# Ledger of designs, part 38: peptides against a protein of PDB entry 5ZK1

Target 1, 52 residues: chain A of PDB entry 5ZK1
Amino acid sequence: KREVRLMKNREAARECRRKKKEYVKCLENRVAVLENQNKTLIEELKALKDLY
Target 2, 52 residues: chain A of PDB entry 5ZK1 as posed
Amino acid sequence: KREVRLMKNREAARESRRKKKEYVKCLENRVAVLENQNKTLIEELKALKDLY

## One batch from the design tools (peptide; made by RFdiffusion4, then SolubleMPNN)

Design b2_p20_4_s1 (from b2_p20_4, 9 letters changed)
Fold by OpenDDE base, seed 2:
Structure b2_p20_4_s1 (fold): chain B 52 residues (1-52), chain A 20 residues (1-20)
Amino acid sequence: as target 1 above (52 residues)
Amino acid sequence: EEEELKKLLEELEKKEKELK
């Protein structure tokens, strides 16, 4: 039936958008962690350089 | 964390193949 195919396509498109939103959120979290780690490492390297 | 990102990418690529 055409209606069942359209319903399944709408469900698949909702699921694809959900997964894409979860992926973007995981990337945003990873970027925030890496930016914080990089900032900390730069501050530590600067503190070590200021000791010599 | 990294393995969850890999699984999520694999699922997205699978859905993109199902849409073509």
Scores: peptide ipSAE 0.023, ipTM 0.454, DockQ to the pose 0.067
Fold by OpenDDE base, seed 5:
Structure b2_p20_4_s1 (fold): chain B 52 residues (1-52), chain A 20 residues (1-20)
Amino acid sequence: as target 1 above (52 residues)
Amino acid sequence: EEEELKKLLEELEKKEKELK
């Protein structure tokens, strides 16, 4: 009985670490997209200000 | 993308409840 509980806990901990890694990767991708969009918008706003 | 993130968060919250 104890060994089966320890095995289930190890499996749950492996899955939790996998899901956390997927979540961090999703946040990193979202940050990279938002940083690129923000950079583009700042460059477009500068180009527009340099025309007037 | 946002729906996949919401699903991952909901699954993490379910696992945290199962660990308590």
Scores: peptide ipSAE 0.024, ipTM 0.455, DockQ to the pose 0.039
Fold by OpenDDE base, seed 4:
Structure b2_p20_4_s1 (fold): chain B 52 residues (1-52), chain A 20 residues (1-20)
Amino acid sequence: as target 1 above (52 residues)
Amino acid sequence: EEEELKKLLEELEKKEKELK
C-alpha cells in the first residue's frame, strides 16, 4: 500500500536525522575534550618554559 | 567510544548511497 511506503520513508528520514544529530553531538564533545586537553598541555608547557 | 562513531558514520554513508 502507498501509505505504508510513505510511513516507512518518514520513519527512515526521522532515524537518519536522529543519527546525524547524535554524530554531530559526539564530534562536538570530542572537539571540546581535545580543545581542553590541548589548552591544559599548552598551559603546562608555558609554565615549564617560564621556570627556565 | 571511537568504534561507536565509526559504526554511526558507516550507517550514514550507507544511507547517503541509498538516497543517490
Scores: peptide ipSAE 0.023, ipTM 0.446, DockQ to the pose 0.093
Fold by OpenDDE base, seed 1:
Structure b2_p20_4_s1 (fold): chain B 52 residues (1-52), chain A 20 residues (1-20)
Amino acid sequence: as target 1 above (52 residues)
Amino acid sequence: EEEELKKLLEELEKKEKELK
């Protein structure tokens, strides 16, 4: 009984770490895309302001 | 993508409730 509970706990902890890593990777990718889009939009807005 | 992120968040919240 104890060994089976320890095995299930180790499996649950591995799966929790996997899911957390996938979540962080998804957030990092979203941040990188949004930062690049924001940079481009700021550069375009500066170029438009420098025409006036 | 967004729906997979929502599912992943819901599964993390379920596990946090099971650990308390």
Scores: peptide ipSAE 0.023, ipTM 0.449, DockQ to the pose 0.065

Design b2_p20_4_s2 (from b2_p20_4, 8 letters changed)
Fold by OpenDDE base, seed 5:
Structure b2_p20_4_s2 (fold): chain B 52 residues (1-52), chain A 20 residues (1-20)
Amino acid sequence: as target 1 above (52 residues)
Amino acid sequence: EEKELEKLLEELKKKEEELK
């Protein structure tokens, strides 16, 4: 029936959006960790350079 | 909605590659 196909399509589209939002959140967290690590390493390198 | 999530995903992937 057409109605069952439309229901399954709406469910699949909701699940696709959910998975994309979860993957965005995972990448945002990973980028924030890498940005903080990079900042710390740059500050440490600057402190070592200012010592000599 | 889906197009905005795809743009944000592409921007985050570029930032992740720039930080490696």
Scores: peptide ipSAE 0.289, ipTM 0.817, DockQ to the pose 0.375
Fold by OpenDDE base, seed 3:
Structure b2_p20_4_s2 (fold): chain B 52 residues (1-52), chain A 20 residues (1-20)
Amino acid sequence: as target 1 above (52 residues)
Amino acid sequence: EEKELEKLLEELKKKEEELK
């Protein structure tokens, strides 16, 4: 039936969007952790340069 | 919507690779 194929396509598109939003959130968290680590390392390097 | 999520995913992947 055409209607069953259209329902399955709409369900697959909803699930694809859900998985993409979850993966975006995981990457945003990883980028925020790496940006924080880089900031800390830059601040530590600055503190060492201000001592010498 | 789906194209905007794909662009954001590609931008976040580039940023993650630049930060490693």
Scores: peptide ipSAE 0.305, ipTM 0.819, DockQ to the pose 0.385
Fold by OpenDDE base, seed 4:
Structure b2_p20_4_s2 (fold): chain B 52 residues (1-52), chain A 20 residues (1-20)
Amino acid sequence: as target 1 above (52 residues)
Amino acid sequence: EEKELEKLLEELKKKEEELK
């Protein structure tokens, strides 16, 4: 039936959007961790260079 | 909407590779 195909397509589109949003959130968290690690290493390197 | 999420995903992937 056409209605069952349209229902399944709407469900698949909702699931696709959900998975994309979860993956964005995962990448945002990874980028934030790497940016913080990079900042800390730059600050440590600066403190060492300011000591000598 | 879905195209904006795909752009954001590509920008985040690029940033992640630049930070490694």
Scores: peptide ipSAE 0.294, ipTM 0.816, DockQ to the pose 0.387
Fold by OpenDDE base, seed 2:
Structure b2_p20_4_s2 (fold): chain B 52 residues (1-52), chain A 20 residues (1-20)
Amino acid sequence: as target 1 above (52 residues)
Amino acid sequence: EEKELEKLLEELKKKEEELK
């Protein structure tokens, strides 16, 4: 039936959008962790250089 | 919507590679 194919396509499109949003959230969290680690290392290196 | 998510994904991937 055409209606069953359209329903399955709408379900697949919803699932693809859900997976893309989850992957964005995972990358945002990874970038935030790396930015915080980089900031901390730069601040520690600056504090060490300001002592000498 | 889907094109905006794809652009955001590409920008986040570039930032992640710049931070490694």
Scores: peptide ipSAE 0.285, ipTM 0.815, DockQ to the pose 0.382

Design b2_p20_4_s3 (from b2_p20_4, 10 letters changed)
Fold by OpenDDE base, seed 4:
Structure b2_p20_4_s3 (fold): chain B 52 residues (1-52), chain A 20 residues (1-20)
Amino acid sequence: as target 1 above (52 residues)
Amino acid sequence: EEAELEKLLKELEEQEKKLK
């Protein structure tokens, strides 16, 4: 009984760390995409302003 | 029109500074 509880706790702790890593990676990717989109839109707006 | 484009550009530049 004790060994099975320790195994389940170790598995749950591994799964929590995996989910946290995946969530952080998803946020980092979303931030990088939004930063690049924002930069591109600002560069396009600056280029448009320099034409008028 | 030009003054609104300048405001929008300044707001976007300030947002870029907050993301860094």
Scores: peptide ipSAE 0.026, ipTM 0.483, DockQ to the pose 0.037
Fold by OpenDDE base, seed 2:
Order: C-alpha cells, then structure tokens, then sequence
Structure b2_p20_4_s3 (fold): chain B 52 residues (1-52), chain A 20 residues (1-20)
C-alpha cells in the first residue's frame, strides 16, 4: 500500500537525521578533546623549555 | 635537546591549526 511506503520513508528520514546529528556530535566532542590535549601538551612543553 | 623541543612545539602548533 502507498501509505505503508510513505510511513517507512518518513521513519527512514527521521533515522537518517538522528544518525547525522549523533555523528556530528561525536566529531565535535573528538575535536574539543584533541584541541584541549594539544593545548595542554604545548603548555607543558613551553614550561619545560623555560626550565632549560 | 632544545632543537627537538622546538620541533615538537611547531608540530603541535601546526596540528592545532588543522583542527580549527
């Protein structure tokens, strides 16, 4: 039936949008962690360079 | 030692520029 195809398409479109939002959030969290790690390592290396 | 620390600092600063 046409109605069942339209329902399945709406469900698939909702799931596609959900997965895309979760993927973007995962990338944003990974970038924020890597930026903070790099900043900390640069600050530690600068502090070590100022001691020698 | 100082030249290796300067190389590591430059590499990390270049990695930060690629993430922003």
Amino acid sequence: as target 1 above (52 residues)
Amino acid sequence: EEAELEKLLKELEEQEKKLK
Scores: peptide ipSAE 0.024, ipTM 0.480, DockQ to the pose 0.039
Fold by OpenDDE base, seed 3:
Structure b2_p20_4_s3 (fold): chain B 52 residues (1-52), chain A 20 residues (1-20)
Amino acid sequence: as target 1 above (52 residues)
Amino acid sequence: EEAELEKLLKELEEQEKKLK
């Protein structure tokens, strides 16, 4: 029936949007961790350079 | 339509695997 196909498409579109949101959140968290690690390493390298 | 959404879901899962 057409109604069942439209319902399944709506469910699949909801799942696609959910997965995309989870993926973006995973990327944002990874970027934030890497940016913080890079900041810390740059600060440590500056502190080491200021000692010599 | 349904097959296109399944394809997009597979592409997202493959992208998630490349990040691990």
Scores: peptide ipSAE 0.034, ipTM 0.479, DockQ to the pose 0.079; fails the geometry check
Fold by OpenDDE base, seed 1:
Structure b2_p20_4_s3 (fold): chain B 52 residues (1-52), chain A 20 residues (1-20)
Amino acid sequence: as target 1 above (52 residues)
Amino acid sequence: EEAELEKLLKELEEQEKKLK
């Protein structure tokens, strides 16, 4: 019984670390896309402001 | 119009700062 519980806990801890790494990678990709979109929109709005 | 564009620029710059 003890060894099976330790094995299951080790597997659960590996799965939690995997899911956390995947979630962080998804957030990093979303941040990079939003930063690039905001930069482009700021540059477009500055270019529009320079026409007035 | 210019004052609205300046507000939108400031809002986008503040959003960019929150993402860093």
Scores: peptide ipSAE 0.025, ipTM 0.488, DockQ to the pose 0.041

Design b2_p20_4_s4 (from b2_p20_4, 9 letters changed)
Fold by OpenDDE base, seed 3:
Structure b2_p20_4_s4 (fold): chain B 52 residues (1-52), chain A 20 residues (1-20)
Amino acid sequence: as target 1 above (52 residues)
Amino acid sequence: EEKELEELLKKLEEQEKKLE
């Protein structure tokens, strides 16, 4: 009984670390996309300001 | 119109400085 609980805990801890890594990677990709979109919008607004 | 664009540009520049 104890060894089976320790094995299940190790498996749950591996799965928790995997899910956390995937979540962080998803957030990093979302931040990079939003930062690029924000830079592009600022450049477009600066270009519009230079026309008027 | 021109003042609203200047205020929007200023807010965006302040947001860029928070991302550095």
Scores: peptide ipSAE 0.022, ipTM 0.488, DockQ to the pose 0.036
Fold by OpenDDE base, seed 1:
Structure b2_p20_4_s4 (fold): chain B 52 residues (1-52), chain A 20 residues (1-20)
Amino acid sequence: as target 1 above (52 residues)
Amino acid sequence: EEKELEELLKKLEEQEKKLE
């Protein structure tokens, strides 16, 4: 039936949007961690340079 | 030793410019 195909398409579109949102959130969290680690390492290396 | 530190600092400054 046409209705069953439309229901399955709506479910597939919801699942695609959910997976995309989860993937973006995973990337955003990874970027924020790497940016903070990089900033800390840069500050530590600048502080080491200012001692010499 | 000093040259290796200068090269590391240069790489970090290049990374900072990519994060802005």
Scores: peptide ipSAE 0.021, ipTM 0.487, DockQ to the pose 0.037
Fold by OpenDDE base, seed 5:
Formats: C-alpha cells, sequence, structure tokens
Structure b2_p20_4_s4 (fold): chain B 52 residues (1-52), chain A 20 residues (1-20)
C-alpha cells in the first residue's frame, strides 16, 4: 500500500536527521578538544621560548 | 634552531587568529 511506503519514508527521514545531529555534535566536540589542545601547546611553546 | 621555533610559533599564532 502507498500509505505504508510513506510511513516508512517518514521514519527513515527522522532517523537520518537524528544520525546527522549526533555526527555534527561529535565533530563539534572533537573540534573543541583540538582547539583547546592547540591553545595549550602554543602556551607551552611560548613559555619554552621565554626560558631561552 | 631558534629561528625555526620562532617560525613555528608565528604559524601557530596565525592558526589561532583563524579559529577566533
Amino acid sequence: as target 1 above (52 residues)
Amino acid sequence: EEKELEELLKKLEEQEKKLE
């Protein structure tokens, strides 16, 4: 029936949007961790330069 | 050696300014 195909398509579209939101959140968290690590490494390198 | 560290620090500061 056409109605069953439309229901399954709506469910698949909801799941696709959920998975995309979870993936974006994972990337945002990874970017924030890498940005913090980069800032810390730059501060450590500046502190090492001030010792020489 | 010191000039290479200065160039690395400059590249890192230019990367920080792109993340702001």
Scores: peptide ipSAE 0.024, ipTM 0.494, DockQ to the pose 0.036
Fold by OpenDDE base, seed 4:
Structure b2_p20_4_s4 (fold): chain B 52 residues (1-52), chain A 20 residues (1-20)
Amino acid sequence: as target 1 above (52 residues)
Amino acid sequence: EEKELEELLKKLEEQEKKLE
């Protein structure tokens, strides 16, 4: 039936959008963690340079 | 030793400017 094909296509499109949103959120979280780690390491290296 | 630390700090400052 045409209606069942349209329903399955709407479900597949919802799932594709959900997976894309989850992937973007995972990348954003990874970037934020790496940026914070990089800032901390730079501050530690600056503090080490000020001691020597 | 001090020159190597200074080169590392400079590379890190150049990376910070790319993240702004």
Scores: peptide ipSAE 0.021, ipTM 0.505, DockQ to the pose 0.035

Design b2_p20_5_s1 (from b2_p20_5, 9 letters changed)
Fold by OpenDDE base, seed 4:
Structure b2_p20_5_s1 (fold): chain B 52 residues (1-52), chain A 20 residues (1-20)
Amino acid sequence: as target 1 above (52 residues)
Amino acid sequence: EEKELKEKLKELEREEKELK
């Protein structure tokens, strides 16, 4: 009985670390997309200002 | 997701108190 509880706790701790890593990766990907979109919009705004 | 991490943190804090 004790060994099965320790195994389940170890599995739950592995799954918690996996989900945290996936969440951080999703945030990093979202930040990279938003930074690229912001860069493109700033470059487009500069190109429009250089025409006037 | 954040709720599951918070529940696991509370579980670890209980286990730490039981070991002291």
Scores: peptide ipSAE 0.043, ipTM 0.509, DockQ to the pose 0.119
Fold by OpenDDE base, seed 5:
Structure b2_p20_5_s1 (fold): chain B 52 residues (1-52), chain A 20 residues (1-20)
Amino acid sequence: as target 1 above (52 residues)
Amino acid sequence: EEKELKEKLKELEREEKELK
């Protein structure tokens, strides 16, 4: 009985750490995409201003 | 995330009662 409970707790703790890692990776990817899009938009706005 | 961790804790507490 006790050993099975400890095994189940270890499995649940592994799953919780996996899900947290996946969420952080999703946020990091979204930040990188938004930073690149913002950089491109700023460069395009600068190029447009330099034409007038 | 925190809600899912809380539900997983409740699931473990149910499994511990069934295994007792």
Scores: peptide ipSAE 0.084, ipTM 0.643, DockQ to the pose 0.089
Fold by OpenDDE base, seed 2:
Structure b2_p20_5_s1 (fold): chain B 52 residues (1-52), chain A 20 residues (1-20)
Amino acid sequence: as target 1 above (52 residues)
Amino acid sequence: EEKELKEKLKELEREEKELK
């Protein structure tokens, strides 16, 4: 019994760390896309202001 | 994601009860 509990806990802790790493990666990718979009929109707004 | 971690915690608490 005890060894099976320790194995299951180790497997669950590995899976929890895997899922958390995947989430952080998805958030990092989303932040990078939003930062790029925001830069582009700011540049477009500057170019538009320089025309008027 | 927080929901999945909470579900996994509940699954572990069930497995611990079954293995007792």
Scores: peptide ipSAE 0.078, ipTM 0.615, DockQ to the pose 0.112
Fold by OpenDDE base, seed 1:
Structure b2_p20_5_s1 (fold): chain B 52 residues (1-52), chain A 20 residues (1-20)
Amino acid sequence: as target 1 above (52 residues)
Amino acid sequence: EEKELKEKLKELEREEKELK
Protein backbone atom coordinates (compact mmCIF):
# COMPACT_ATOMS: atom_id res chain seq x y z
CA LYS B 1 0.00 0.00 0.00
CA ARG B 2 2.50 2.80 1.07
CA GLU B 3 4.89 2.19 -1.90
CA VAL B 4 1.99 2.36 -4.42
CA ARG B 5 0.83 5.71 -2.86
CA LEU B 6 4.41 7.12 -3.13
CA MET B 7 4.66 5.94 -6.78
CA LYS B 8 1.27 7.55 -7.67
CA ASN B 9 2.21 10.83 -5.92
CA ARG B 10 5.53 10.88 -7.87
CA GLU B 11 3.69 10.29 -11.19
CA ALA B 12 1.13 13.05 -10.39
CA ALA B 13 3.97 15.47 -9.45
CA ARG B 14 5.70 14.73 -12.82
CA GLU B 15 2.44 15.38 -14.73
CA CYS B 16 1.78 18.62 -12.75
CA ARG B 17 5.33 19.89 -13.61
CA ARG B 18 4.82 18.93 -17.31
CA LYS B 19 1.44 20.77 -17.54
CA LYS B 20 2.90 23.86 -15.76
CA LYS B 21 5.85 23.93 -18.24
CA GLU B 22 3.44 23.68 -21.22
CA TYR B 23 1.26 26.51 -19.78
CA VAL B 24 4.31 28.80 -19.20
CA LYS B 25 5.49 28.09 -22.79
CA CYS B 26 2.00 29.01 -24.12
CA LEU B 27 2.07 32.31 -22.14
CA GLU B 28 5.63 33.12 -23.35
CA ASN B 29 4.58 32.52 -26.99
CA ARG B 30 1.45 34.71 -26.53
CA VAL B 31 3.53 37.54 -24.96
CA ALA B 32 6.08 37.37 -27.83
CA VAL B 33 3.26 37.58 -30.46
CA LEU B 34 1.53 40.51 -28.66
CA GLU B 35 4.84 42.41 -28.22
CA ASN B 36 5.59 41.96 -31.95
CA GLN B 37 2.05 43.10 -32.94
CA ASN B 38 2.29 46.18 -30.66
CA LYS B 39 5.72 47.06 -32.12
CA THR B 40 4.37 46.80 -35.70
CA LEU B 41 1.25 48.88 -34.85
CA ILE B 42 3.40 51.60 -33.18
CA GLU B 43 5.71 51.70 -36.26
CA GLU B 44 2.66 51.94 -38.61
CA LEU B 45 1.12 54.75 -36.48
CA LYS B 46 4.48 56.60 -36.51
CA ALA B 47 4.79 56.25 -40.31
CA LEU B 48 1.19 57.54 -40.70
CA LYS B 49 1.91 60.52 -38.38
CA ASP B 50 5.13 61.38 -40.29
CA LEU B 51 3.00 61.57 -43.52
CA TYR B 52 0.91 64.51 -42.13
CA GLU A 1 -5.09 25.58 -15.30
CA GLU A 2 -6.16 25.89 -11.59
CA LYS A 3 -9.32 23.79 -12.25
CA GLU A 4 -7.25 20.92 -13.76
CA LEU A 5 -4.86 20.97 -10.75
CA LYS A 6 -7.89 20.86 -8.40
CA GLU A 7 -9.39 17.93 -10.37
CA LYS A 8 -6.03 16.08 -10.22
CA LEU A 9 -5.90 16.65 -6.43
CA LYS A 10 -9.43 15.16 -6.11
CA GLU A 11 -8.38 12.17 -8.26
CA LEU A 12 -5.36 11.53 -5.97
CA GLU A 13 -7.61 11.77 -2.87
CA ARG A 14 -9.97 9.14 -4.42
CA GLU A 15 -7.04 6.82 -5.33
CA GLU A 16 -5.65 7.22 -1.78
CA LYS A 17 -9.05 6.13 -0.31
CA GLU A 18 -9.22 3.09 -2.63
CA LEU A 19 -5.62 2.08 -1.66
CA LYS A 20 -6.28 2.32 2.14
Scores: peptide ipSAE 0.082, ipTM 0.634, DockQ to the pose 0.100

Design b2_p20_5_s2 (from b2_p20_5, 9 letters changed)
Fold by OpenDDE base, seed 5:
Structure b2_p20_5_s2 (fold): chain B 52 residues (1-52), chain A 20 residues (1-20)
Amino acid sequence: as target 1 above (52 residues)
Amino acid sequence: EIKELEEKKKELEKEEEKLK
């Protein structure tokens, strides 16, 4: 009985660490995409200002 | 891309709530 509880706790702790890593990776990817989009929009706004 | 990341974030948050 004790060993089964320890195994389940180790499995739950592995799963929590996996999910946290996936969440951080998702946020990092979102930041990278938003930074790229913002850079492109700033460059487009500069190009429009240089025409007037 | 951003929408898929937001959906994946919501899935992970629901799974974290099930672990509490």
Scores: peptide ipSAE 0.028, ipTM 0.417, DockQ to the pose 0.327
Fold by OpenDDE base, seed 3:
Structure b2_p20_5_s2 (fold): chain B 52 residues (1-52), chain A 20 residues (1-20)
Amino acid sequence: as target 1 above (52 residues)
Amino acid sequence: EIKELEEKKKELEKEEEKLK
């Protein structure tokens, strides 16, 4: 019984680390998209200000 | 959970590709 519980805990800990890594990667992608959108909007606002 | 994260990753990768 103890060894099976320790095995299941190790498996759950591996799965938790995997899920956390995938979640961080989704956040990193979301940040990169938002940073690019923000950069584009700043450049568009600059181009509009340079026209007036 | 994992399938949803993989789907969300694919959505974000498509959004990044539209912004290049």
Scores: peptide ipSAE 0.018, ipTM 0.395, DockQ to the pose 0.034
Fold by OpenDDE base, seed 1:
Structure b2_p20_5_s2 (fold): chain B 52 residues (1-52), chain A 20 residues (1-20)
Amino acid sequence: as target 1 above (52 residues)
Amino acid sequence: EIKELEEKKKELEKEEEKLK
């Protein structure tokens, strides 16, 4: 019984570290997409102002 | 793409809350 609890705790700790790494990667990808969209919108707004 | 990233973020946040 004790060994099974220690194995399950090690598995849960590995899974928690995996999920945390995936969460950070998801946030990094979202930031990169939002930064690129914001850059494009600023460039489009500049191009529209340079036409007037 | 952005919607799928937001859904995945929300699923991971719910799992992190269950681990506290």
Scores: peptide ipSAE 0.025, ipTM 0.417, DockQ to the pose 0.354
Fold by OpenDDE base, seed 2:
Structure b2_p20_5_s2 (fold): chain B 52 residues (1-52), chain A 20 residues (1-20)
Amino acid sequence: as target 1 above (52 residues)
Amino acid sequence: EIKELEEKKKELEKEEEKLK
């Protein structure tokens, strides 16, 4: 009984670390997309201001 | 939950490719 509980705890800890890594990677990708979109929008706004 | 995160990751990777 004790060994089976320790194995299940090790599996749950591996899965928790995996889920956390995937969540962080999803946030990093979202930040990179938003930073690129924001840069483009700032450049477009600058080009529009240089026309007036 | 995990499948939804994997799908959302693939969507974001496609959006990053369109911005390059």
Scores: peptide ipSAE 0.017, ipTM 0.395, DockQ to the pose 0.034

Design b2_p20_5_s3 (from b2_p20_5, 9 letters changed)
Fold by OpenDDE base, seed 2:
Order: C-alpha cells, then sequence, then structure tokens
Structure b2_p20_5_s3 (fold): chain B 52 residues (1-52), chain A 20 residues (1-20)
C-alpha cells in the first residue's frame, strides 16, 4: 500500500535526523575534550618555559 | 572516542542510502 511506504519513509527520515543529531553531539564532545587537552598542554608548556 | 565517531558516521551513511 502507498500509505505504508510513506509511513516507512517518514520513520526512516526521523531516524536519519536522530542519528545526524547524535553524530553532531559526538563531534562537539570531541572538540571540547581536544580543546581542553590542548589548553592544559599549552599552560604546562608555558609554566615550564617560565621556569627558565 | 574516534572509533565511536567512525561508527556513528558509518551508521549515518547507511541510513542515507536507505532513504535513496
Amino acid sequence: as target 1 above (52 residues)
Amino acid sequence: LLEELERKKKELEEEEEKLK
């Protein structure tokens, strides 16, 4: 039936949008972790340089 | 974390293919 195909397409489109949102959230979390690690390493390198 | 991103990317590509 046409209606069942349209329902399945709407469900697949909802799931694709959900997965895209989860992927973006995973990227945002990775960026935040890397930025914090980089900040800490820069601060540690600066502190070591300021000792000499 | 990188392996989780790669899995999420692959899962997204598989769903985009199912929409075509």
Scores: peptide ipSAE 0.066, ipTM 0.644, DockQ to the pose 0.727
Fold by OpenDDE base, seed 4:
Structure b2_p20_5_s3 (fold): chain B 52 residues (1-52), chain A 20 residues (1-20)
Amino acid sequence: as target 1 above (52 residues)
Amino acid sequence: LLEELERKKKELEEEEEKLK
């Protein structure tokens, strides 16, 4: 009984870390895309303001 | 923001390596 509980706890802890790593990777990718889009939009807005 | 996420990812990888 104790060994099975310890095994299940280790498996749950591994799965929790895996899900956290995947979530961080998804956030990194989303932030990189949004920061690039924001830079492009700021440059376009600056170019438009420099024309008027 | 990216640097904080990269640091957190590195911390998770170091914890994963210590538990293998």
Scores: peptide ipSAE 0.064, ipTM 0.641, DockQ to the pose 0.137
Fold by OpenDDE base, seed 5:
Structure b2_p20_5_s3 (fold): chain B 52 residues (1-52), chain A 20 residues (1-20)
Amino acid sequence: as target 1 above (52 residues)
Amino acid sequence: LLEELERKKKELEEEEEKLK
């Protein structure tokens, strides 16, 4: 029936949007971790330069 | 982490293809 196909399409579209949101959240978390690591490395490099 | 992101990207591409 046409209605069952439309329901399945709406379900698949909801799931695709859910997974897209989860992917973006994982990228955001990775960026935040890398930015924090980079900040720490810059601070360590500064502390080493301030010793000489 | 990168391998998990690549898996999630692939899962999204497979679902976008199922919607076409």
Scores: peptide ipSAE 0.059, ipTM 0.628, DockQ to the pose 0.757
Fold by OpenDDE base, seed 3:
Structure b2_p20_5_s3 (fold): chain B 52 residues (1-52), chain A 20 residues (1-20)
Amino acid sequence: as target 1 above (52 residues)
Amino acid sequence: LLEELERKKKELEEEEEKLK
């Protein structure tokens, strides 16, 4: 009984870390896309401002 | 923000290594 509880706890801890790592990766990708879009929009706004 | 997420990935990898 104790060993089965320790095994289930290790499995639950592995799955919790896996889900956290996947969530962090999703946030990193979203931030990288948004930062690149924001940079492009700032550069476009600057180029438009330099024409007037 | 990216640097904070990278730190969180590193913390999770170090916790995975300590549990092997």
Scores: peptide ipSAE 0.063, ipTM 0.637, DockQ to the pose 0.155

Design b2_p20_5_s4 (from b2_p20_5, 9 letters changed)
Fold by OpenDDE base, seed 2:
Structure b2_p20_5_s4 (fold): chain B 52 residues (1-52), chain A 20 residues (1-20)
Amino acid sequence: as target 1 above (52 residues)
Amino acid sequence: LEKELEEKKKELEEEEEKLK
């Protein structure tokens, strides 16, 4: 039936948007962690240079 | 995929908590 195909397509499109949102959130969290780690490493490198 | 994304989100949340 045409209606069942349209329903399944709407469900698949909702699921695709959900998965994309989850993937973007995972990348945003990874960027935030890497930015914080990089900031800490730069501060540690500066503190080490100020000791010599 | 969905389980792997949820596991990776949990790992990143635990890493963010350790950096705070």
Scores: peptide ipSAE 0.019, ipTM 0.420, DockQ to the pose 0.035
Fold by OpenDDE base, seed 5:
Structure b2_p20_5_s4 (fold): chain B 52 residues (1-52), chain A 20 residues (1-20)
Amino acid sequence: as target 1 above (52 residues)
Amino acid sequence: LEKELEEKKKELEEEEEKLK
């Protein structure tokens, strides 16, 4: 029936939007971790440079 | 996809804990 196809399409579209939102959140978390790691490494490199 | 996203979230949480 047409109604069942429209329901399945709406469900698939909701699920696609959910997955995209979760993927973006995962990338945002990865960026925050890498920015923190880079900050620490830059601070350590400065501290080492100030010893010489 | 859903499993891969959950595995990646877990890997990131473990990495965030190592930075504290």
Scores: peptide ipSAE 0.020, ipTM 0.425, DockQ to the pose 0.036
Fold by OpenDDE base, seed 4:
Structure b2_p20_5_s4 (fold): chain B 52 residues (1-52), chain A 20 residues (1-20)
Amino acid sequence: as target 1 above (52 residues)
Amino acid sequence: LEKELEEKKKELEEEEEKLK
């Protein structure tokens, strides 16, 4: 039936949007962790350089 | 895919907690 095809298409479109949002959130978290680690390492390298 | 994304989110949350 046409209605069942339209329902399945709406469900697939909702699921595609959900997966995309979850993937972006995973990338944002990864960027935040790497930026914080990089900041800490740069601050440690500056502190070591200021001792010599 | 959904399980792999949830495992990766958990790993990143544990890394963020270690940095605090």
Scores: peptide ipSAE 0.019, ipTM 0.414, DockQ to the pose 0.035
Fold by OpenDDE base, seed 3:
Formats: sequence, C-alpha cells, structure tokens
Structure b2_p20_5_s4 (fold): chain B 52 residues (1-52), chain A 20 residues (1-20)
Amino acid sequence: as target 1 above (52 residues)
Amino acid sequence: LEKELEEKKKELEEEEEKLK
C-alpha cells in the first residue's frame, strides 16, 4: 500500500513539473514575440519622427 | 498546477481512509 502511494505521488509530481515547464515555455515565447513587436514599433516610431 | 497536487493529495487521503 505505502509503495503504491509513493509511486502515484512521484508520477503526479513528474506530470506537474512537465506542465509547469510547458507553461513557462509558452510564456517565454509570448514575451519574446511581444518584445520583438515592441522593438519594431519603437523603431518605426523613431523613423517617423526622423522624417519631421 | 498547485490544484493538481492538491487533488492528488485528496485522492491519497481518501484512499487512506478506505484502507483503515
């Protein structure tokens, strides 16, 4: 009985760590896209200001 | 994620009560 509970807990902890890693990777990708978009918009705004 | 761990703790506690 105790060994089966310890096995189930280890499996649940592995799955929780997997889902956390996937969620963090999704956030990191979203941040990288938003940072690149923000950089491009700042560069475009600078180029427009340099024309006036 | 904490919710999944809490659900698993609850399942283990319910299994323990059924075994006493």
Scores: peptide ipSAE 0.061, ipTM 0.654, DockQ to the pose 0.067

